Peptides against a protein of PDB entry 4ASU. Designs and how they scored, part 215

Target 1, 270 residues: chain A of PDB entry 4ASU
Amino acid sequence: ATLKDITRRLKSIKNIQKITKSMKMVAAAKYARAERELKPARVYGVGSLALYEKADIKTPEDKKKHLIIGVSSDRGLCGAIHSSVAKQMKSEAANLAAAGKEVKIIGVGDKIRSILHRTHSDQFLVTFKEVGRRPPTFGDASVIALELLNSGYEFDEGSIIFNRFRSVISYKTEEKPIFSLDTISSAESMSIYDDIDADVLRNYQEYSLANIIYYSLKESTTSEQSARMTAMDNASKNASEMIDKLTLTFNRTRQAVITKELIEIISGAA
Target 2, 83 residues: chain B of PDB entry 4ASU
Amino acid sequence: FTFASPTQVFFNSANVRQVDVPTQTGAFGILAAHVPTLQVLRPGLVVVHAEDGTTSKYFVSSGSVTVNADSSVQLLAEEAVTL

## One batch from the design tools (peptide; made by RFdiffusion4, then SolubleMPNN)

Design b2_p22_3_s3 (from b2_p22_3, 9 letters changed)
Fold by OpenDDE base, seed 2:
Structure b2_p22_3_s3 (fold): chain B 270 residues (1-270), chain C 83 residues (1-83), chain A 22 residues (1-22)
Amino acid sequence: as target 1 above (270 residues)
Amino acid sequence: as target 2 above (83 residues)
Amino acid sequence: LEELLRELERQREEARRLLAAL
């Protein structure tokens, strides 16, 4: 490589390092906000799941329609955030298909569709785009919930798959159940909640779905921003190491060129 | 007893004496060992009676309330403010 | 920006090849 080539590469990598450092700072700011907003959202979301955990709601095996909601975002450069969700979605879809279930998929965030489109295109009902530019609101979750409920797909049971935030360096892909109104109303374990008006139960399930979606979005957002911050930090470090190596190569190459020129001068060839 | 909105937590697994909630079917008082039920909130006043005798008032917009067999209660409001 | 990271990875691999050839 010529000194000019090395210099051009050094300049390019230095520019990329500036970009990755800037992105790290942006991700850090978004992470700090997301983590603060996750605290109440987690209490709220876990509270919304309490019924399903305590009632031990079971879907009869004869019920065949299963919905998978994968939660991520539209935005890349966040390590394995999207691939982790997609991997679990694929695993779940395969397990359900092997059990003779009909599986439909909803993607929250365009990255899920981008990963799964080739292999699962026929199973997609809808993909929600414009996810991850702004912090998710309860209104956003309500819109997703409403669109799902109005989709005309009469699922019996569903799974919402998202990355739960553990720490700045750790997330875990998790699954939470979603139940249809019919599944809840017919569940034997719901008999202790007898005398619930059908309209009340319908409205309750609408809130529950919105609540779970909101929770999943908040967990996903926090996990994503943390992972992006880490990814950009790693990219910045890798760029630094590469700059150092190329700088050494530049110096060695420069010395070799100078030595060659000196030899040519001394030998009288120049 | 858990009482939260998407943005704020008011109670998290707390012990309370009574919670009065505005439901679509009417005002509902949740006492200790209340029978399991599900309700939907209407806009109105939530009153939390703590074991220490303190009473806290909240306005809620909408949401849900769950009373479980284990006497745990989840009050989940879309919006809630302290009064 | 994904393109920038791909470019970074490409440049890393090229830099490794250049270093191995020296």
Scores: peptide ipSAE 0.017, ipTM 0.836, DockQ to the pose 0.008
Fold by OpenDDE base, seed 5:
Structure b2_p22_3_s3 (fold): chain B 270 residues (1-270), chain C 83 residues (1-83), chain A 22 residues (1-22)
Amino acid sequence: as target 1 above (270 residues)
Amino acid sequence: as target 2 above (83 residues)
Amino acid sequence: LEELLRELERQREEARRLLAAL
């Protein structure tokens, strides 16, 4: 490589390192906010899931329609965040298909669609875009819930798949159940709940769905920002190591050029 | 008893004496061993009576309330403010 | 930025090839 080529590469990598360092700082700021906002959101979302855990709602085996909601974002450069959700969605879809279930998919964030489009395009109902530019709000979750309920897909049971935040260095891809209004209303275990009006139950289920979606978005966002911070730190370190290697190569090449020029001067072979 | 909004937690698995909630079907008081029920909140006043006799008031916009067979209660408001 | 990371990975692989050829 010429000195000019090495210099060009050094300049390029130094610029990339500046970008990755800047992105790390932005991700760190977003992570700190997301973690604060996740605390109440987790209590709220876990509180909404408590009914389903306590009622032990079972879907009859004859019920075949299953909905998978994958929660991620539109933004890359966050390690395995999107691929982990997509991997679990694929596994769940395959298991359900093997059990003779019909599977439809909702993608929250364009990255899920980007990963699954080639293999699961026919199973997608809708993909929500513009996820991850701003922190998710309860309004955003309500829009997703409403779109799901209005999709015309009469699912019996569903699965919401998202990355649960554990720590700055750890997330876990988890699945939570979603039930249709019909599944809840027909569940024998719901008989202990006294005098539930059908309109009340419908409205309750709309809130429950929005609550669970909101919770999943907050967990996903916190996990994503943490993973992005780590990914950008690793990219910055990798760029540093490459700069050091190229700098050594530059110095060696410069010495070789100088030596060659000196030999040409001494030999008179100019 | 758990009482939260998407942005704030007021009670998290707390023991309380009574919670008065505004529902679409009418306001009711949740006491110890209340029968399991599901309700939807209307805009109105939530009153929490603590075991120590203190009373806290909140305004809620909308949401849900769940009373379970184990006497656990989840009050989940879309928006809530302390009064 | 994905293009930048791909370029970083490409440059890493090229740098590895250049270092292995020395």
Scores: peptide ipSAE 0.018, ipTM 0.843, DockQ to the pose 0.008
Fold by OpenDDE base, seed 1:
Structure b2_p22_3_s3 (fold): chain B 270 residues (1-270), chain C 83 residues (1-83), chain A 22 residues (1-22)
Amino acid sequence: as target 1 above (270 residues)
Amino acid sequence: as target 2 above (83 residues)
Amino acid sequence: LEELLRELERQREEARRLLAAL
């Protein structure tokens, strides 16, 4: 490589490093906010799931309609965040299909659709776009819940798949159950609950769904921002190492050129 | 007893004497060993009676309340404010 | 790589705006 080529590459990588450092700082600020907002959201969301855990709601095997909700975002540059959710969705869909279940998919965030579109397009009911630009609100979750309930797809059971935040350096893709109103109302384990009006139960289920979706969005957002911060840090380090290598190559090449010129002068061949 | 909104936690696995909740079917008091039930909140006043005799009041917009067989209670409001 | 760079530049500018608003 000529000195000019090395210099051009050095300039390019230095610019990339500046960009990745800036993105790291932004991801860090968004992460710090997301982590703070996740604390109450986790208590709220886990509180909503408590019924399903305590009632041990089971779906009969003869029930065939299963809904998968994958939670992610529209934004890239966050490592394996999207691919992890998509991988688990694909695995779950395959297992359910092998068990003779009908599977439909909802994607929260365009990245889920972009990964699964070619292989699972016929299974998608809807994809929610414009996810991840702003922190998710309970209103956003309510819109998703309402659209699901109004989709006309009468699922028996479902699963919501999202990245649960563990720490700044760790997330885990998890699944939480979703049950239809009919599944809850017919569950034997619900017999211990006092006579509940059907309208009350319907409204309760609407809140429950919105609550779980909201919780999943908050976990996903926090996981995504932490992963993006890590990815940008790694990119900045990799750029630094490449700058160092190219700088050494530049210095060696420059010395070789000078040596050649000196030899030509001394030999009288110049 | 857990009482939270999406943005704030008021009680997290706390022991309380009684919680008065505004439901669509009417206001009722949740006591120790209350029968398991599910209810939907209407806009109104929540009153929490602590074991120490202190009483706290909250306004809630909407949401749900769950009383489980294990006497655990989840009060989940869309919006809630201390009064 | 060019798309990545464009997205990185967009995010940098968004970042700069967010930091300037703090």
Scores: peptide ipSAE 0.019, ipTM 0.844, DockQ to the pose 0.017
Fold by OpenDDE base, seed 3:
Structure b2_p22_3_s3 (fold): chain B 270 residues (1-270), chain C 83 residues (1-83), chain A 22 residues (1-22)
Amino acid sequence: as target 1 above (270 residues)
Amino acid sequence: as target 2 above (83 residues)
Amino acid sequence: LEELLRELERQREEARRLLAAL
């Protein structure tokens, strides 16, 4: 390679490193906000799940309709965030199908659809787009919950799959249960609860679904921004190492060119 | 007793004497060993009575309240403010 | 931006080839 080619590559890599550093800073700012907003959202979301954990709600085996909600976003460059959710969704869908269940899928964020479209297109009910540009609100979760409930798909039980935030360097893909109104109303374990009006129970379930969706969106967003920050940091480090290697190559090549020119001068003067 | 909104936590696994909640069917008091129930919140006043005799007041919009067999309570409001 | 990362990876591979040829 000529000195000109090496210089051109050095300039290109330096520009990419500036971009990855800028993206790291943007991801860091979004992460810091998401982590602050996750603290109350986690208490709220875990509180909504307490009924289902304590009531030990079981779906009868004759009930075969299962819903999988995968929670992610539209945005790339965040490591394994989308692929981890999609992998868990595929595993769950395969296990349920092997158990003779009917499986339908909802994608929160376009990346889920992009990964699963080839293999699971017929199982998709809906995909929510425009996820991850702004921090998720309870209003956003309520819209998703309402659209799900109005989809006309009469599921018996379901699963919401999302990345739970652990730390700035760690997330875990997790699953939480969702239940239909009919499944809750018919559950034997619910008999210990005092006479609940049917309209009250319906409204309660609408809130419960919105609550768990909101919680999952907050966990997912925090995990995603953290993973993006890490990915951009790694890209910036890799760019730095390449700059150092190319700089060494430039110096060696420059010495070789100078030596060649000196030999040509000496040989032409003889 | 847990009381939270999507954006704020007021109580997290706290011990309280009584919680008065506004529901669609009317206001009721949740005491120790209250029977398990599910209710939906109407806009109104929540009053938390602490074991030390102090009272705290909150205005809530919509939401849910759960009383479990283990005496755990989850009060989850869409919006809530301290009064 | 994915295109920028692909370009970075391409440049890395080319830089390795240049270093091996020296």
Scores: peptide ipSAE 0.017, ipTM 0.836, DockQ to the pose 0.007

Design b2_p22_3_s4 (from b2_p22_3, 13 letters changed)
Fold by OpenDDE base, seed 5:
Structure b2_p22_3_s4 (fold): chain B 270 residues (1-270), chain C 83 residues (1-83), chain A 22 residues (1-22)
Amino acid sequence: as target 1 above (270 residues)
Amino acid sequence: as target 2 above (83 residues)
Amino acid sequence: SLAELLERLRQAAEAAALLAAL
């Protein structure tokens, strides 16, 4: 019984190791592409955020509606990628609630909803699914931005939370601000941008939102693929160590069985 | 001056003499110390005049342009191609 | 699912570690 059980386990783990190695290679290929596509996307996205950083837009304290956009994907097996975003979303939601703000949530990728559904289900406006199968495009970001703007939720300010790519071995969960058209239009710091047509400003904000979402998706994708590659490498190494341990156990058990059989033959008890 | 699309960077924090942009409210030239403004791009020609006197031409589809008080400019096109 | 497979791997690793300590 014992040798057969060990053999079955060995076979199973060897198969898992093959799968994890294959997944590592797939993740590596996707990572290499994502990193290349992130370079221009970062310049583009950071450029879009420059206005908000330079204008020092302040939301009045009496304004209570806050939107949190969590950016991840639908796909698991990427370490703490989803949980890190969800943790930051929870922290932000709690801080905002403590400040007397109303919080609504948008999830980009189904994993955000999967983690937060039990505790925050009533705060979700929408969850975008089918994220992470293909590299995100500006078209995808535009669809998300448009749906957000058409959601009917009149937020004053918001936060987009995503994993920023640092290196092949490092990402950081970060938050960037988003502002409603009304908040931008009413911001005193925007007075230096005088005589802006209301339609121009509306269109500008639509682009800004799409730009920021696109940027966040590219950062998230690169971080995710890198983390998945690392996770699959670690899983493959763990499987290797287990195979070695089980192989040793198998060899010891086999020798014990042979020894027992020999003793039985020599003793005539067989 | 930063000029980028989602997929390509043309200028990244570069010093330029002048940028001509096609906007929905009309085409205008952005020079040094231009007044702060926000504009939306219409399909058309972007012309970048470098400090060395070189001129580069681009076609843009749509997007935005920001001129900040610190004279920084962000030209963000949905699609852009060198001409 | 792959998640189930990885969980089984984790459980098997823990079991193997227990057996190796014995």
Scores: peptide ipSAE 0.017, ipTM 0.849, DockQ to the pose 0.008
Fold by OpenDDE base, seed 4:
Structure b2_p22_3_s4 (fold): chain B 270 residues (1-270), chain C 83 residues (1-83), chain A 22 residues (1-22)
Amino acid sequence: as target 1 above (270 residues)
Amino acid sequence: as target 2 above (83 residues)
Amino acid sequence: SLAELLERLRQAAEAAALLAAL
């Protein structure tokens, strides 16, 4: 490689390092906000899931329609965030198919579709795009919930798959159940809940779905920003190491060129 | 008793004496050992009566309230503010 | 695009590794 080539590469990597450092800072700021906003969202979301945990809602075996909601975003450069969700979705879809269930998929964030397009294109109902530019709001979750409910797919049960935030260095891909109105209304375990009007139950379920989606979005966002921060930090470190290596190579190459030129001068071959 | 909005937590697994909630079917009071129920909130006043005798008032928008068999209560409002 | 940037980073890293091996 010529000195010019090395210099060009050095410049390029230095520029990349600046970008990754900047992205790290942006991710850090977004992470800090996301983590703060996750605290109440978790209480809220876990509260919404409490019914399902306590009522031990079982889906009858004859019910075959299963909905998988994968929650991520449109944005890359966040390590294994998207692939983790997609992997879990694939696993779940395969297991359900093996059990003779019909599986449909909703992707929250374009990255899910990008990963699953080739293998699961026929199972996709809808993909929600424009996720991840702004912190998710309850309004966003409500829109997703509404569109899901209006999709015309009459699922019996479902799974929402998302990355739960553990710490700045850790997330876990998790699955939470979602149930159709019919499944909830027909569940024997729901008999203990007194005289619930059908309209009330419908509305309740709509809120529940929105709540769970909102929760999942908040968990996902926090996990994503943390992972992005880490990824950008690692990229910056890797760039630094590469700069050091290239700098050494540059210096060696420069000395070799000088030596060659000197030999040419001394030998009269110039 | 858990009372939260998407953005704020007011009570988290707290013990309270009574919670008055506005629901679409009517306002009702949740007491200790209330029968399990699911309700949807209407815009209105939530009144929390703490065990210490203090009363707190909140305005809530839409949402849900769940009373479970284990006497746990989840009051989840889309929006809520202290009054 | 960020993807392009990442690809450039990858290419730069590969190129650097090749140069270092050299």
Scores: peptide ipSAE 0.017, ipTM 0.849, DockQ to the pose 0.008; fails the geometry check
Fold by OpenDDE base, seed 3:
Structure b2_p22_3_s4 (fold): chain B 270 residues (1-270), chain C 83 residues (1-83), chain A 22 residues (1-22)
Amino acid sequence: as target 1 above (270 residues)
Amino acid sequence: as target 2 above (83 residues)
Amino acid sequence: SLAELLERLRQAAEAAALLAAL
C-alpha cells in the first residue's frame, strides 16, 4: 500500500472512531434514562402478568391459531438484539408449525421484518415502524394493542418475544403469553373469577395486552441501548487498535521509501 | 398489594388493610381474603388504608384491578396522582 | 455505510484478537 493509501485509511478510521465514540455517549445517555424508566415499568408489567401465572391459563390443543409478536426496533448497531429476537421467533414458528398450528407474526420495529421477510413474509400481519427513536410510551403500546385487536385475526393464544434487561452487559430473550378473550373466558382455571361481566373482561384484556406490550417495549429499549453502548465501545476500541497498526505500517513504509530514495541518490540512478 | 402506573410505583408487594377502588360497576373495598375478581377502573378516587392506620388518596384515570385467590392484588392505573 | 464500516472494524478486531491469542 502507498503512503497515500495508508493515510487515507487512517483518516477514515479516525473519523469512524469519532462517530462511534459519539454514538456511545448518546447510547449511554439513552440507556441511563431507559433504565430509570424500566424500574416502574417492570413492576407495572410483571403485575399485569400475575393473573396468567397464578391462573395457569391453558389453551386447548384443538385450537390452532397462534400469534407471535416480536419486539425490537428500527435501529441497528446494537449487537445481537434483533437477531436474538428473530432467532427465537423462527424457532417458535417452526415448533408451532410442526405441531399443526397456524402461525401469524407481528413485528414491532422494522428490523424484525428485515430479518424475517424472505422466509416468513406470508405469515406477517403487520409491522410497526418508527420504533426506537423516542422512548416508548403507554400510548404507543395502546396503539399497537388496538391495531392487533382490530386486525381481524382471531388467534387463540400468542407469544410476545423480547429482550429482557438483566444488566449493562447482559440481556435475555424471553417469551410471555398473550391470550385471546375467548381463551381467557373459557379457561377452567378462571372459574374462581366468575361473575365477571363480559364487557368488563373485554376491557380488562385490552388493558392487559397494552400492559404487556408496554412492558416488553421498555425491556427491549433498555436492552438495546445497553447493547448499543457496548457495541460502540467495542467499535471504538477496534478502531484504536487498527489506527495503531496502520500507524506502525505507515512508519515502516515511510522509512522504506526514504531508504529507497537514498539508495537511488547514492547510486546515481535518479 | 401492588399499585403502579406505567411511570410510577406507589406500592410494591405491600401489606395493606383495605383498598377502595372506583370501578365501572361501582366503587368497592378490597379487604384481606377478598374473593377473586377482575375489574376495570373508572376515573376516580383510590383510597389505600395501610396497616399502621395511614390513609393515602390517589386519583386514577383508568386501568385494571385484579384480586387473586392468594389475596394478592394488582392495581394498575394508566395514570395516577397522589392527592 | 457506517454499518459496513463498523462490521469491518469488528471483523478486523476479532481477527486481531484471534491472532493475539495464538
Scores: peptide ipSAE 0.020, ipTM 0.853, DockQ to the pose 0.009; fails the geometry check
Fold by OpenDDE base, seed 1:
Structure b2_p22_3_s4 (fold): chain B 270 residues (1-270), chain C 83 residues (1-83), chain A 22 residues (1-22)
Amino acid sequence: as target 1 above (270 residues)
Amino acid sequence: as target 2 above (83 residues)
Amino acid sequence: SLAELLERLRQAAEAAALLAAL
């Protein structure tokens, strides 16, 4: 490579490093906010899941309709965040199909659809787009919950799959259960709950779905921003190493050119 | 007793004497060993009676309340403010 | 796009490694 080629590459990599550093800072700011907002959201969301854990709601084996909700976002450059959710969705869908279940999929965020489009397009009910530009609100979760409930798809049970935040360097893809109103109302374990009006139970289930979706969005957002921050940091470090290597190559090449020119002068071949 | 909104936690696994909640079927008090129930909140006043005799008041917009067989209570409001 | 930029960065890194081995 000529000195000119090396110089051009160095300039390009330095510019990329500037961009990745800037993106790291933006992701860090969004992460800090997301982490603060996740604390109350986790208490709220885990509180909503407490009923299903305590009531041990079981779906009869003859019930075949299963809904998978994958939670992610529209935005890339966050490592394995989207692929992790998609991988878990594929695994769950395959297991359910092998068990003779009918599987339908909802994607929260366009990246899920992008990954699963070729293999699972026929199983998708809906994809919610414009996710991840702004922090998720309870209103956003309510819209998703209402659209699901009004979709006309009568699932028996479901799974919501999302990345749970562990730390700035760790997330885990997890699954939480979703139950239909009919499944909840028919569960034997619900008999201990006294004087539950059918309308009350319906409204309660609507809140439950919205709560769980909200919780999953908050976990997903925090995980995503953390992963993006890490990805941009790694990219910046890789760029730095490359700059160092190219700089050494440049210096060696420059010395070789000088030496050649000196030899030509001394030999009279100039 | 857990009382939270999506953005704020008021009580987290706390022991309380009584919680008065506004539900669609009417306002009622949740005492120790209350029968298990599920209710939906209507806009109104929540009153928490602590074991030390202190009383805290909150306004809630909507949400749910769960009383479990183990006497645990989850009060989850969409919006809540301290009064 | 940033994805394109990262891919360019990866390609540049590979090219730099090849050049450093020469």
Scores: peptide ipSAE 0.017, ipTM 0.849, DockQ to the pose 0.008; fails the geometry check

